Peptides against a protein of PDB entry 5EIB. Designs and how they scored, part 282

Target 1, 366 residues: chain A of PDB entry 5EIB
Amino acid sequence: VDLEPGTMDSVRSGPFGQIFRPDNFVFGQSGAGNNWAKGHYTEGAELVDSVLDVVRKESESCDCLQGFQLTHSLGGGTGSGMGTLLISKIREEYPDRIMNTFSVMPSPKVSDTVVEPYNATLSVHQLVENTDETYCIDNEALYDICFRTLKLTTPTYGDLNHLVSATMSGVTTCLRFPGQLNADLRKLAVNMVPFPRLHFFMPGFAPLTSRGSQQYRALTVPELTQQMFDSKNMMAACDPRHGRYLTVAAIFRGRMSMKEVDEQMLNVQNKNSSYFVEWIPNNVKTAVCDIPPRGLKMSATFIGNSTAIQELFKRISEQFTAMFRRKAFLHWYTGEGMDEMEFTEAESNMNDLVSEYQQYQDATAD
Target 2, 366 residues: chain A of PDB entry 5EIB as posed
Amino acid sequence: VDLEPGTMDSVRSGPFGQIFRPDNFVFGQSGAGNNWAKGHYTEGAELVDSVLDVVRKESESCDCLQGFQLTHSLGGGTGSGMGTLLISKIREEYPDRIMNTFSVMPSPKVSDTVVEPYNATLSVHQLVENTDETYSIDNEALYDICFRTLKLTTPTYGDLNHLVSATMSGVTTCLRFPGQLNADLRKLAVNMVPFPRLHFFMPGFAPLTSRGSQQYRALTVPELTQQMFDSKNMMAACDPRHGRYLTVAAIFRGRMSMKEVDEQMLNVQNKNSSYFVEWIPNNVKTAVCDIPPRGLKMSATFIGNSTAIQELFKRISEQFTAMFRRKAFLHWYTGEGMDEMEFTEAESNMNDLVSEYQQYQDATAD

## One batch from the design tools (peptide; made by RFdiffusion4, then SolubleMPNN)

Design b2_p26_1_s4 (from b2_p26_1, 18 letters changed)
Fold by OpenDDE base, seed 4:
Structure b2_p26_1_s4 (fold): chain B 366 residues (1-366), chain A 26 residues (1-26)
Amino acid sequence: as target 1 above (366 residues)
Amino acid sequence: MKAMEEKRQEYLKRRAEEARREAEAA
């Protein structure tokens, strides 16, 4: 789905364009112009019914519908505005199904779009209420991985999207290969989300590989485990050492010893015990899938629910506040039928979320 | 600590009951 035709043409002409049904390409003509309100109230609202018709048709064809997965950008008007509209409409029609998102967080290191903090804040407000699971894929973190870790002098969208693809493949492993831990979206939510609203995940991947550099050198299970818990491997720009893990899932892929995985996972928990909440028992889950990712002998994917995720939301909030205090570009949103009050509500709800994470971080065993 | 774990257990119980109802309706 896009409000611009050019993206759909690129997907259709791409190496995997034939895996999608032609009738499942829904697109507009005008785009959202990086405006959340155009995506949510005008251009996106005109297209949403056509998307819902496709969603219904595909849902009816499922033997067992678990839920929905949306991949979207929170910086752009289509992904942010229309994406959150679509989430809301799907939630209304399928209230008992899991809503899972891969939400790409904006960064001024990656894009010069000045209104991204507005689009992100307005989107987070919707995601807090209407999703069950949100993977925070932060363009800040992706850029820093490409530049600092992968030593790419000028990271491209292709380089960032490679990391996104590896992460998405990793976190969906248990859904795609039966007999694993968290084999369905609901079980994942039960294991990962200890409280309402606290459903924003820090993904991570090991080994980090650049596009076109297949590291054929299999890492060892100890090396994978160490890298997976390293802040430099996190796809969200927050330091887990500044918070506490509520829950963790680790997904290993490739032929390895389950015993060795369990030993290394126990060792890393013990070494990092200060960075876990002590009042959630058995809060680390491990899965092993014998099928490695393409081009690797083994990998590990991390899913962390950490109170450190508040650093990401604080960054967005600071950027939002700096613009909103000046009333910068507000007329672009209000002109599309949006109320200025919705900005204040979205800011408040995101600050409340930060406060909730801090409360659980500061909670001791009294 | 105990009060937070109780809230967690209540939430997990609700989610498990929702999952059971979904599986019974399928």
Scores: peptide ipSAE 0.121, ipTM 0.714, DockQ to the pose 0.013
Fold by OpenDDE base, seed 5:
Structure b2_p26_1_s4 (fold): chain B 366 residues (1-366), chain A 26 residues (1-26)
Amino acid sequence: as target 1 above (366 residues)
Amino acid sequence: MKAMEEKRQEYLKRRAEEARREAEAA
């Protein structure tokens, strides 16, 4: 789905464009112009019914519909505005299905789009209320991984999207292969989401290795485990050491010893025990899939529900507040029919979310 | 505090119920 036809043509003409049914391409003509309000109230509102018709058709064709998975950016107008409109409409129609998202957070290191803090804040407000599980993929973190870890001098959107795709493939492993932990979206939510509003995950993928070092790196379970829990490996720009893990899932892929995985996972928990909440028993879940990812002998994917995710929301909130106090570009949104109150409500809800994470971080076992 | 503890207990209950369902399906 896009509000711009050119994006759909690029996907359709791409190496994998034929994987998608032609009738499942829904697109507009006008675009959102990086404006959340155009995506949510005007241009996106004109297209949403056509998307819902496709969603209904595909849902009816499912033998067992678990839920929905959306991939979108929060910085743009289409992914943020229309994406959250679509989430709301699907939630209204399918209230008993799981809503899962891969939400790409904006960064000024990656994009010069000045209104991204507005689009992100307005989107987070919707995601707090209308999603069950949200993987926070932060362009800040992706850029830093590309630059520092992968040694890419000038990271491109292609480089960032490669990390996104690897992460998405990793976190969906248990859904795609039988006999795994968290084999369905509801089970994942039960294991990962202790409190309904605290459903924002820090994903990570290992191994991450620069091209110059690939030939010298052994892929071992200890090295995967160490890298997976490293703050520099998180796909969200948060330091887990500044918070506490509520829940963790680790998904190993490839031929490895389950015993060795369990030993390394126990060791990393014991070494990092201060960074876990004490009041959630057995809050780390581990799965091993014998099927490695393409081109790797083994991998590990991390999913963390950490109170450190508040650092990401604080960054966005600070940027939002600095613009909103000046009413900078606000007329672009109010001209599409938005009220200034919607901005204040979105800011408030995101700040409440930050406060909730902090409360659970500071909570002791009674 | 009390509301937070109630939510913690609800979470632990959901996890226990799910673990039971998994054990019954195995």
Scores: peptide ipSAE 0.258, ipTM 0.769, DockQ to the pose 0.011
Fold by OpenDDE base, seed 2:
Structure b2_p26_1_s4 (fold): chain B 366 residues (1-366), chain A 26 residues (1-26)
Amino acid sequence: as target 1 above (366 residues)
Amino acid sequence: MKAMEEKRQEYLKRRAEEARREAEAA
């Protein structure tokens, strides 16, 4: 789905374009112009019914519909505005199904779009209320991984999207292969989401290795375990050491000893015990899939529900507040029928979310 | 604080119920 036809043509002509049904390409003509309001109230609102018709048709063809998975950007107008409109409409029609998102957070290091803080804040407000599980994929963190860890002097969207695709493949492993822990979206939500509003995950992937050092690096369970808990491997720009893990899932892929995985997972928890909440017993879950990802002997994917995610929301909130106080570009949104109150409500809800994470961080076992 | 503790207990209950279902299915 897009409000621009050129993106759909690019997907259709791409290496995997033929895996999608032609009728499932829904697109507009005008685009959103990086405006959340165009995505949510005008251009996106004109297209949303056509998307819902496709969603209904595909849902009816499912033997067992678990839920929906949306991949979108929060910085643009289409992914943010129309994406959150779709989430709202799907939630209304399918209230008993899991809403899962891969939400790409904007960064000034990656995009020069000045209104991204508005689009992100307005989107986060919708995600807090209408999603069950949100993987926070932060362009800030992806850029830093590409530059610092992968040693890419000038990271491209292709380099960032490679990290996104590896992570998405990792976190969906349990859904795609039988006999795994968290084998459905609802089980994942039960294990990972203690509190309904606190459903924002820090994903991570290991191994991350520069092209020049790949030949010299052994892939071992201890190294994968150490790397996936390293703050530099988090695909959200927050330091887990500044917060506490509520819950963690680790998904190992490849031929390895379950005993070695369990030993290393216990060791990393014990070494990092101060970074876990004390009042959630057995809050780390581990899965092992014998099937490695393409091109790797083994990998580990990390899913963290951490109170440190508040650093990501604080960054967006600070950028939002600096623009909103000046009413910078606000007329682009109000001209599409938005009220200034919607901005204030979205900012308030995001600040409340930050406060909730802080309260659970500071909570002791009674 | 009280509302937070209630939600914590509800979560722990849901996890215990899921762990029981997994053990019964194994």
Scores: peptide ipSAE 0.280, ipTM 0.786, DockQ to the pose 0.011
Fold by OpenDDE base, seed 3:
Structure b2_p26_1_s4 (fold): chain B 366 residues (1-366), chain A 26 residues (1-26)
Amino acid sequence: as target 1 above (366 residues)
Amino acid sequence: MKAMEEKRQEYLKRRAEEARREAEAA
C-alpha cells in the first residue's frame, strides 16, 4: 500500500514482486507530501476503504487469523498518517486480533524532512493505543550500525533496509516454524508485554559483520549472545544500560546445542543483571530454530522491552516541542482537517509513556 | 516489587480471560 504509484512499481519489478497478488497492490496518485494529516485525514482517508477491502479478503482466506503485521515509516506522511489510520480501522474491525508493527523511527542523520518530529509524535500517539506489539526500528541506530559495525562509509537506504529485513525475518522465525516458543503473536505479546502501553521493543540481529571481516569471523553461540546484548547492536537508538529490561526474547537459528544456548543466555543475564528488573520472574525467553537464515550458519535475533526506550521517545518529544512552540508548519496539518489540539494530545500521551517507563525503571525490590 | 508483580499478574489474568472469551466466540 502506498499513496504514490512509484513504490508499487519498484515492488513489482523486484525479485519478489511475483509473490504478491496484483489485486493486493493498492496505491494513490498524489502522495502524502510528508504530511501525517494528509495521510490520515485526506489522501489516506480516500484510499483506506480500498485497503480494508483487500484486508478483509485476505483475512477471510486465512484458516486461523492471528493478527496483522504492518511495516511503515513514522517520518513520512504515508507510512505515518495512512499507516496509523489503517491500524485504527483494522483495530475497530478486528478488536480481538493482534496488531503488530515494524515502525521505522525518523532521524535527522538520515532524512532532511523537517516535519518528521510531528509525523512521529502523531504516529506514536496512535501506536500507544492501537498496537499490541511495536518493533522500534530507529534510522539513527541503523545508520550507526552500518557506519560503525558494518564499516560502510556511506550507508544507503538499501543497507538500512537489509538490516530491517534480517530483523523482521528473525523476530518472525517463531511464527513461521512450528514447535517454537512464541509460536503465535498472542503468546509473544503475553511474554513480552508485562503492562498495558509498554509494548515498544528494541530489536537486534546477530551476526553483524563487515564484508571485509566475514571470512575471518567464527559464528559461535557465545559470540552471537555477546553481540545481541551489546548496546551497539540495538536497532533502536537507546542505550539499554540507561534503563532496565522488563522482558527479553532471544531467537537463535541454526544447528547449535540447546545446552550451550541456555548456558550462554544464563551467563549474559548474570553479567547484565543490573540491567534487568528483579521483580519480573523468568523475564528472558529463548527459542532455537534448527533452520538457519539464508547465507548464514547461525544467527540470533534479540527482542528487548526496556525502559531505556524512553530515550527514543524523549528525542522525538524534544524535537517536536521545539517545532510546536514555534508553530512551525502547523497550517499544513490543520489545512488537511487536523485539529491543533491533536498535537498537544499526542505530545501529552508520549510524555505519559515516558513517565510510565521511568516509573518501572525506578521501581526497586523494596 | 510485590505491588508491581501483583499488577502484572492481574494484567496477565485479564488477558487470559479476554483470550478465552475470544476463543469461545469464534
Scores: peptide ipSAE 0.199, ipTM 0.767, DockQ to the pose 0.013

Design b2_p26_2_s1 (from b2_p26_2, 16 letters changed)
Fold by OpenDDE base, seed 2:
Structure b2_p26_2_s1 (fold): chain B 366 residues (1-366), chain A 26 residues (1-26)
Amino acid sequence: as target 1 above (366 residues)
Amino acid sequence: SRMAERAKKLEEKLKKARERKEALKA
């Protein structure tokens, strides 16, 4: 789905364009112009019914519909505005299905689009209310990984999207292979989301290695485990050491000893015990899939529900507030029929979410 | 139901947004 026709043509002409049904390409003509209100109230609102018709058709073809998975950018008007409209409409029609998202957070290091903080804040407000699970993929973190860890001098959107793809493949491993922990979206939600509003995940992937060092790196379970818990490998620009893990899932892929995985997972928990909440029992889950990812002997994917995710929301909130206090570009949103009060409601709900994370960070076992 | 109330609230928001946009064009 896109409000820009050129994006759809790029997907169709791409190496995987043939895996999608032609009828499942729904697109507009006018684009969103990086405006959430255009995506949510005008151009996106005109297109959403056509998308829902496709969603219904595909849902009816499922033997067992678990839920929905949306991949979208929160900086752009289509992914942010129309994406959140679509989430709301799907939630209304399928209230008992899991809503899962891969939400790409904007960064000033990656995009010069000045209105991204508005689009992100307005989107987060919708995600808090209408999703069950949200993987926070932060362009800030992706850029830093590409530059610092992968040693790319000029990270491209292609380089960032490669990390996104690897992460998405990792977190969906248990859904795609039988006999795994978290084999369905609902079990994942039960294991990862102790509090309904606190459903924002910090994903991570290992191995992350520069092209020049790949040949010298042994892929071992200890190294994967260490790297997976390293703050520098998080796909969200948050330091886990500044918060506490409410829940963690680790997904190992490849031929490895389950005993060694369990030992290393126990060791890393014990070493980092101060960064876990003590009042949630059995809050770390481990899965092993014998099937490695393409081009790797083994990998590990991390899913963290951490109170440190508040750093991401604080960054967006600060950027939002700095613009909104000046009424910068508000006429672009109000010109699409949006109410200025919706900015204040979205800001308030995001600040409440930050406060909730802080409350659980400071909570002790009574 | 909670979902029906949310649906109604969304429809009202979408309607009001259209009305505001039309009023800005007049």
Scores: peptide ipSAE 0.437, ipTM 0.909, DockQ to the pose 0.715
Fold by OpenDDE base, seed 1:
Parts: C-alpha cells; sequence; structure tokens
Structure b2_p26_2_s1 (fold): chain B 366 residues (1-366), chain A 26 residues (1-26)
C-alpha cells in the first residue's frame, strides 16, 4: 500500500515482486508529501476503503487469522498517517485479532524531512491506543550500526533496510516455524506485554559484523548471547542500561545446544540482573530454531520490552516540542482539515507513555 | 460496544476534518 504509484512499481519490478498478488497492490496518485494529515484525513482516507477490501478478502482466505502485521515509516506521510488510519479501521473490524507493527522511527541523521517529528508523534499517539505489539526500528540506531559496527562510510537506505529485514526475519521466526516459543502473535503479546500501553519493543540482532571481518569470525552461542544484549546491537537508539527490562524474548537460529543456550541466557541475565525488573517472574523467554538464516550458521534475535525505550520517545518529543512551540509548518496539517489540538493530544499521550515507563522503571518489589 | 463507539468517534473525526478542509477552501 502506498499513496505514491512509483513505490509500488519498484516493489513489483523488484526481485520478489511476483510473490505478491497484483490485486493486493493498492496505491494512490498524489502521495502524502510527508504530511501525516494527508495520509490520515485526505489522500489516505480516500484510499483506505480499497485497502480494507483487500484486507477482508485476504482475511477470509486464512484458515486461522491470528492478526495483522504492518510495516511502516513514522517519518513519512503515508506510513504514518495512512498506516495509523488503516490500523484504526482494521482494529474496529477485527477487535479480537492482534495488531502488530514494525514501526520505523525517523532520525535527522538519515532524513532531512523537517516534519518527521510531527508525523512520528502523531503516529505514536495512534500506536499507543491501537496496536498490541510495536517493534521500534529506529533509523538512528540503524545508521549508527551501519557506520560504527558495520564500518560503512556512507550508510544507504539499502544498508538500513538490510538490518530491518534481518530483524523482521528474526522476530518472526517463531511464527514461521512450528514448535517454537511464541508460535502465535497472541502468545507473544502475553509473554512480552505485561501492561497494555507498554507494548513497544526494542529489537536486536546478532551477529552484526563488518564485511571485512565476517570471514574470520567464529560464531558461538556465548558470543551471540553477549552481542544480543549489547546496546550497540539494538535496533532502537536507547541504552538498556538506562532502564529496566520488563520482558525479554531471545530467538536463536541454527544448529546449537539448547542446554548451552539456556546456560548462556542464564549467565547474561545474572550479569545484567540490575537491568531487569525483579517483580516480573520468568520475564525472559528463549526459543531455538534449528534452521539458520540464509548465509549464516547461527544467529540470535532479541526482543526487549525495556523502560529505556522512553529515550527514543523523549528524542522525538523534544524535536516535536521545538517545532510546535514555533508553530512551524502547522498550516500544512491544518490545511488538510486536522485540528491543531490533535498535536497537543498526541504530545500529551506520548509524554504520559514516557511517564508510565519511568514509573515502572522506579517500581520496586514490595 | 467499545469498538462501535471508537468507530463512530473515528468517523466523526474524519467528517470534521473534511468539513474543516472545505471551510479553508472557501
Amino acid sequence: as target 1 above (366 residues)
Amino acid sequence: SRMAERAKKLEEKLKKARERKEALKA
């Protein structure tokens, strides 16, 4: 789905374009112009019913519909505005199904789109209310991984998208292979989301290796476990050491000993015990899939529900506030029929979310 | 139902946005 036709042509002409049904390509003509209000109230609102018709058709073809997965950017107008409209509409029609998102957070290091803080804040407001699970994929973190860890001098969108795809493949492993922990979206939500509003996940992936070092690196379970918990391997630009994990899931892939995985997972938890809440018992879940990722002998994917995720929201909020106090570009949104009060409501709800994370960070076992 | 009320609220929000947009063109 896109409000721009050219993106759909790129997907269709791509290496995997043929895996999608032609009728499932829904696109507009005018684009959102990086404006959330165009995506949500005008161009996106005109297209959303056509998307819902496709969603219904595909849902009816499912033997057992678990829920929905949306991948979108929060910086752009289509992914942010239309994506959150679509989430709301799907949630209304399928209230008993899981709403899962892969939400790409904007960064000034990656994009010069000045209004991204507005689009992101308005989107987060919708995600807090209408999603059950949101993987926060932060372009800030992806850029830093590409530059510092992968030693890419000039990270491209292709390099960032490679990390996104590896992460998405990792976190969906349990859904795609039978007999795994978190084999369904609802089970994942039950294990990962102790509080309904606190459903924003910090994903991480191991191994992250530069092209020049890949051939010389032995991959071991201890190394994967250590890297998976390293802040430098997180796909969200927050330091887990500045917060506490509410819940964690670790997904190992490849031929390895379950016993060794369990031992290493216990060891890393014990070493990092100060970074976990003590009042949520059994808050770390581990899965092992014998099927490695393509081109790797083994990998580990991390899913963290951490109070440190508030650093990401604070960054967006600070950028938002700096623009909104100046009333910068507001006329672009209000010109699409958006109420200026929706900015203040979105800012307030995101700040409330930050406060809620902080409350649970500071909570002690009685 | 809570969902029906949410649906109604969304439709009202979308309607008001359309009305505001049309009023700005006038």
Scores: peptide ipSAE 0.437, ipTM 0.910, DockQ to the pose 0.690; fails the geometry check
Fold by OpenDDE base, seed 3:
Structure b2_p26_2_s1 (fold): chain B 366 residues (1-366), chain A 26 residues (1-26)
Amino acid sequence: as target 1 above (366 residues)
Amino acid sequence: SRMAERAKKLEEKLKKARERKEALKA
């Protein structure tokens, strides 16, 4: 789904374009122009019913509908504005289904779109209220991984999207293969979300290896375990060492010893014990799938619910506040019928979320 | 139901946004 027709043509012409049903391509003509209010109140509001018709049709074809997965950007107008409108509409129609998102966070290092802090803040406000689990894919972290770890001198959107795709494949492994821990979206939410509003995850993927060093890298359970817990491997631009993990899931793929996985997972928890809350028992979950990802002998995917994620929200809030105090570009949003008070409400709710993460970071076992 | 009330609130929000946009064009 997009408000721009050219995006759909790119998907259709892509290597996998033929796997999608033609009737499931819903698109507008005018775009959102990087404006959340166009996505939410005007162009997106005109298109949302046609998207809901497709969602209903596909939902009716499911023998056991677990929930919905949305992939969207929070910096643009379509992914942010229309995406969050669609989440609200789906939540209303399917209140008992899980709403999962892969939400791409904007960064000034990757995009020159000046209004991204508004679009992101307005989106986070909707995600806090209407999602059950949100994977925070931070463009800043993706860029830093591409540059520092993958040794790409000039990271492209293609390089960033490759990391997103690897992560999405990793976190959905348990959903796609029977007999695994977190075999459904609801079990994942129960294991990962101890507090309903604190459902923002820091993902990571291993192995991440530069092309030049790929031939020299051993793929071992200890190396995967060490890399997926490394702060430099997080796909959200926050340092886990500045907070505490509420919950963690690790998903291993490939032929490996379950005993070795359990030993390495215990070792990494013990080594990093100061970065876990002590008052949530058994807060680390491990799954192993015998089927490796394509082109790899083995992989590990990390899902962290950390109070350090507040650093991401603080960054967005700071950028938002600096623009909003100047009333910069507000007329672009209000001109689409948006109320200026919605900016203040969104800012307040995001600051409340930051305060909630800090409260649980500072909490001790009694 | 709570969801029916949320749906109504969203429809009212979308309606008010349309009304504001129309008022800005007049």
Scores: peptide ipSAE 0.394, ipTM 0.893, DockQ to the pose 0.673
Fold by OpenDDE base, seed 5:
Structure b2_p26_2_s1 (fold): chain B 366 residues (1-366), chain A 26 residues (1-26)
Amino acid sequence: as target 1 above (366 residues)
Amino acid sequence: SRMAERAKKLEEKLKKARERKEALKA
């Protein structure tokens, strides 16, 4: 789904464009122009019913509908504005189904779009209320991984999107291969989300290796485990050492010893015990899939529900507040029929979310 | 139901946004 026809044509002409049903391509004539309100109230609102018709058709064709997965950018007007409108509409029609998102967080290091803090804040407000689980994929973290870890001199959107794709493939492994931990979206939510509002995840992937060192790197369970818990491998720009893990899932892929995985997972928990909450028993879950990713002997995917995710929301909030206090660009949103009070409500709810994460970070076992 | 109330609230929100946009064009 897009409000810009040219984006859809690029997907159709791509190497995998034929894997999507032609009838499932829904697009507008006028883009959102990086405006959340245009995506949510005008251009997106005109298109949303056509998207819902496709969603209904695909849902009816499912033998067992678990839920929905949305991939969207929170910086752009379509992904943020129309995406969150679509989430709300789907949630109303399918209240008993899981709403999962892969939400790409904007960064000034990657985009010059000045209104991204507004789009992100307005989106987070909707995600807090209407999603069951959200993978936070931060363009800042992706850029830093590309530059520092992968040793790419000039990271491109293609390089960032490759990391997104690897992460999405990793976190969906248990859904695609039967008999594993978190075999369904509901079980994932139960294991990962102890508190309904605290459903924002830090994803990570291992191995991440530069092209120059790839030939010299051994792929071992200890190295995967160590890298997976390294703050530099988090695809959200947060340091887990500044918070506490509420819950963790680790998904190993490839031919490896389950015993060795369990030993290394125990060792990393013991080494990092100060970074876990003690009042959630058995809060680390591990799965092993014998099928490796394409081109790798083994991998590990990390899903962390950490109170450190508040660093991401604080960054967005600071940028939002700096613009909103100046009333910068507000006329672009109000001109689409948005109420200025919705900015204040969104800011407040995001700050409340930060406060909730901090409360659980500071909580002790009674 | 809670979902029906949410749906109504969303439709009212969308309606009010359309009305505001029309009023700005006038």
Scores: peptide ipSAE 0.415, ipTM 0.902, DockQ to the pose 0.693

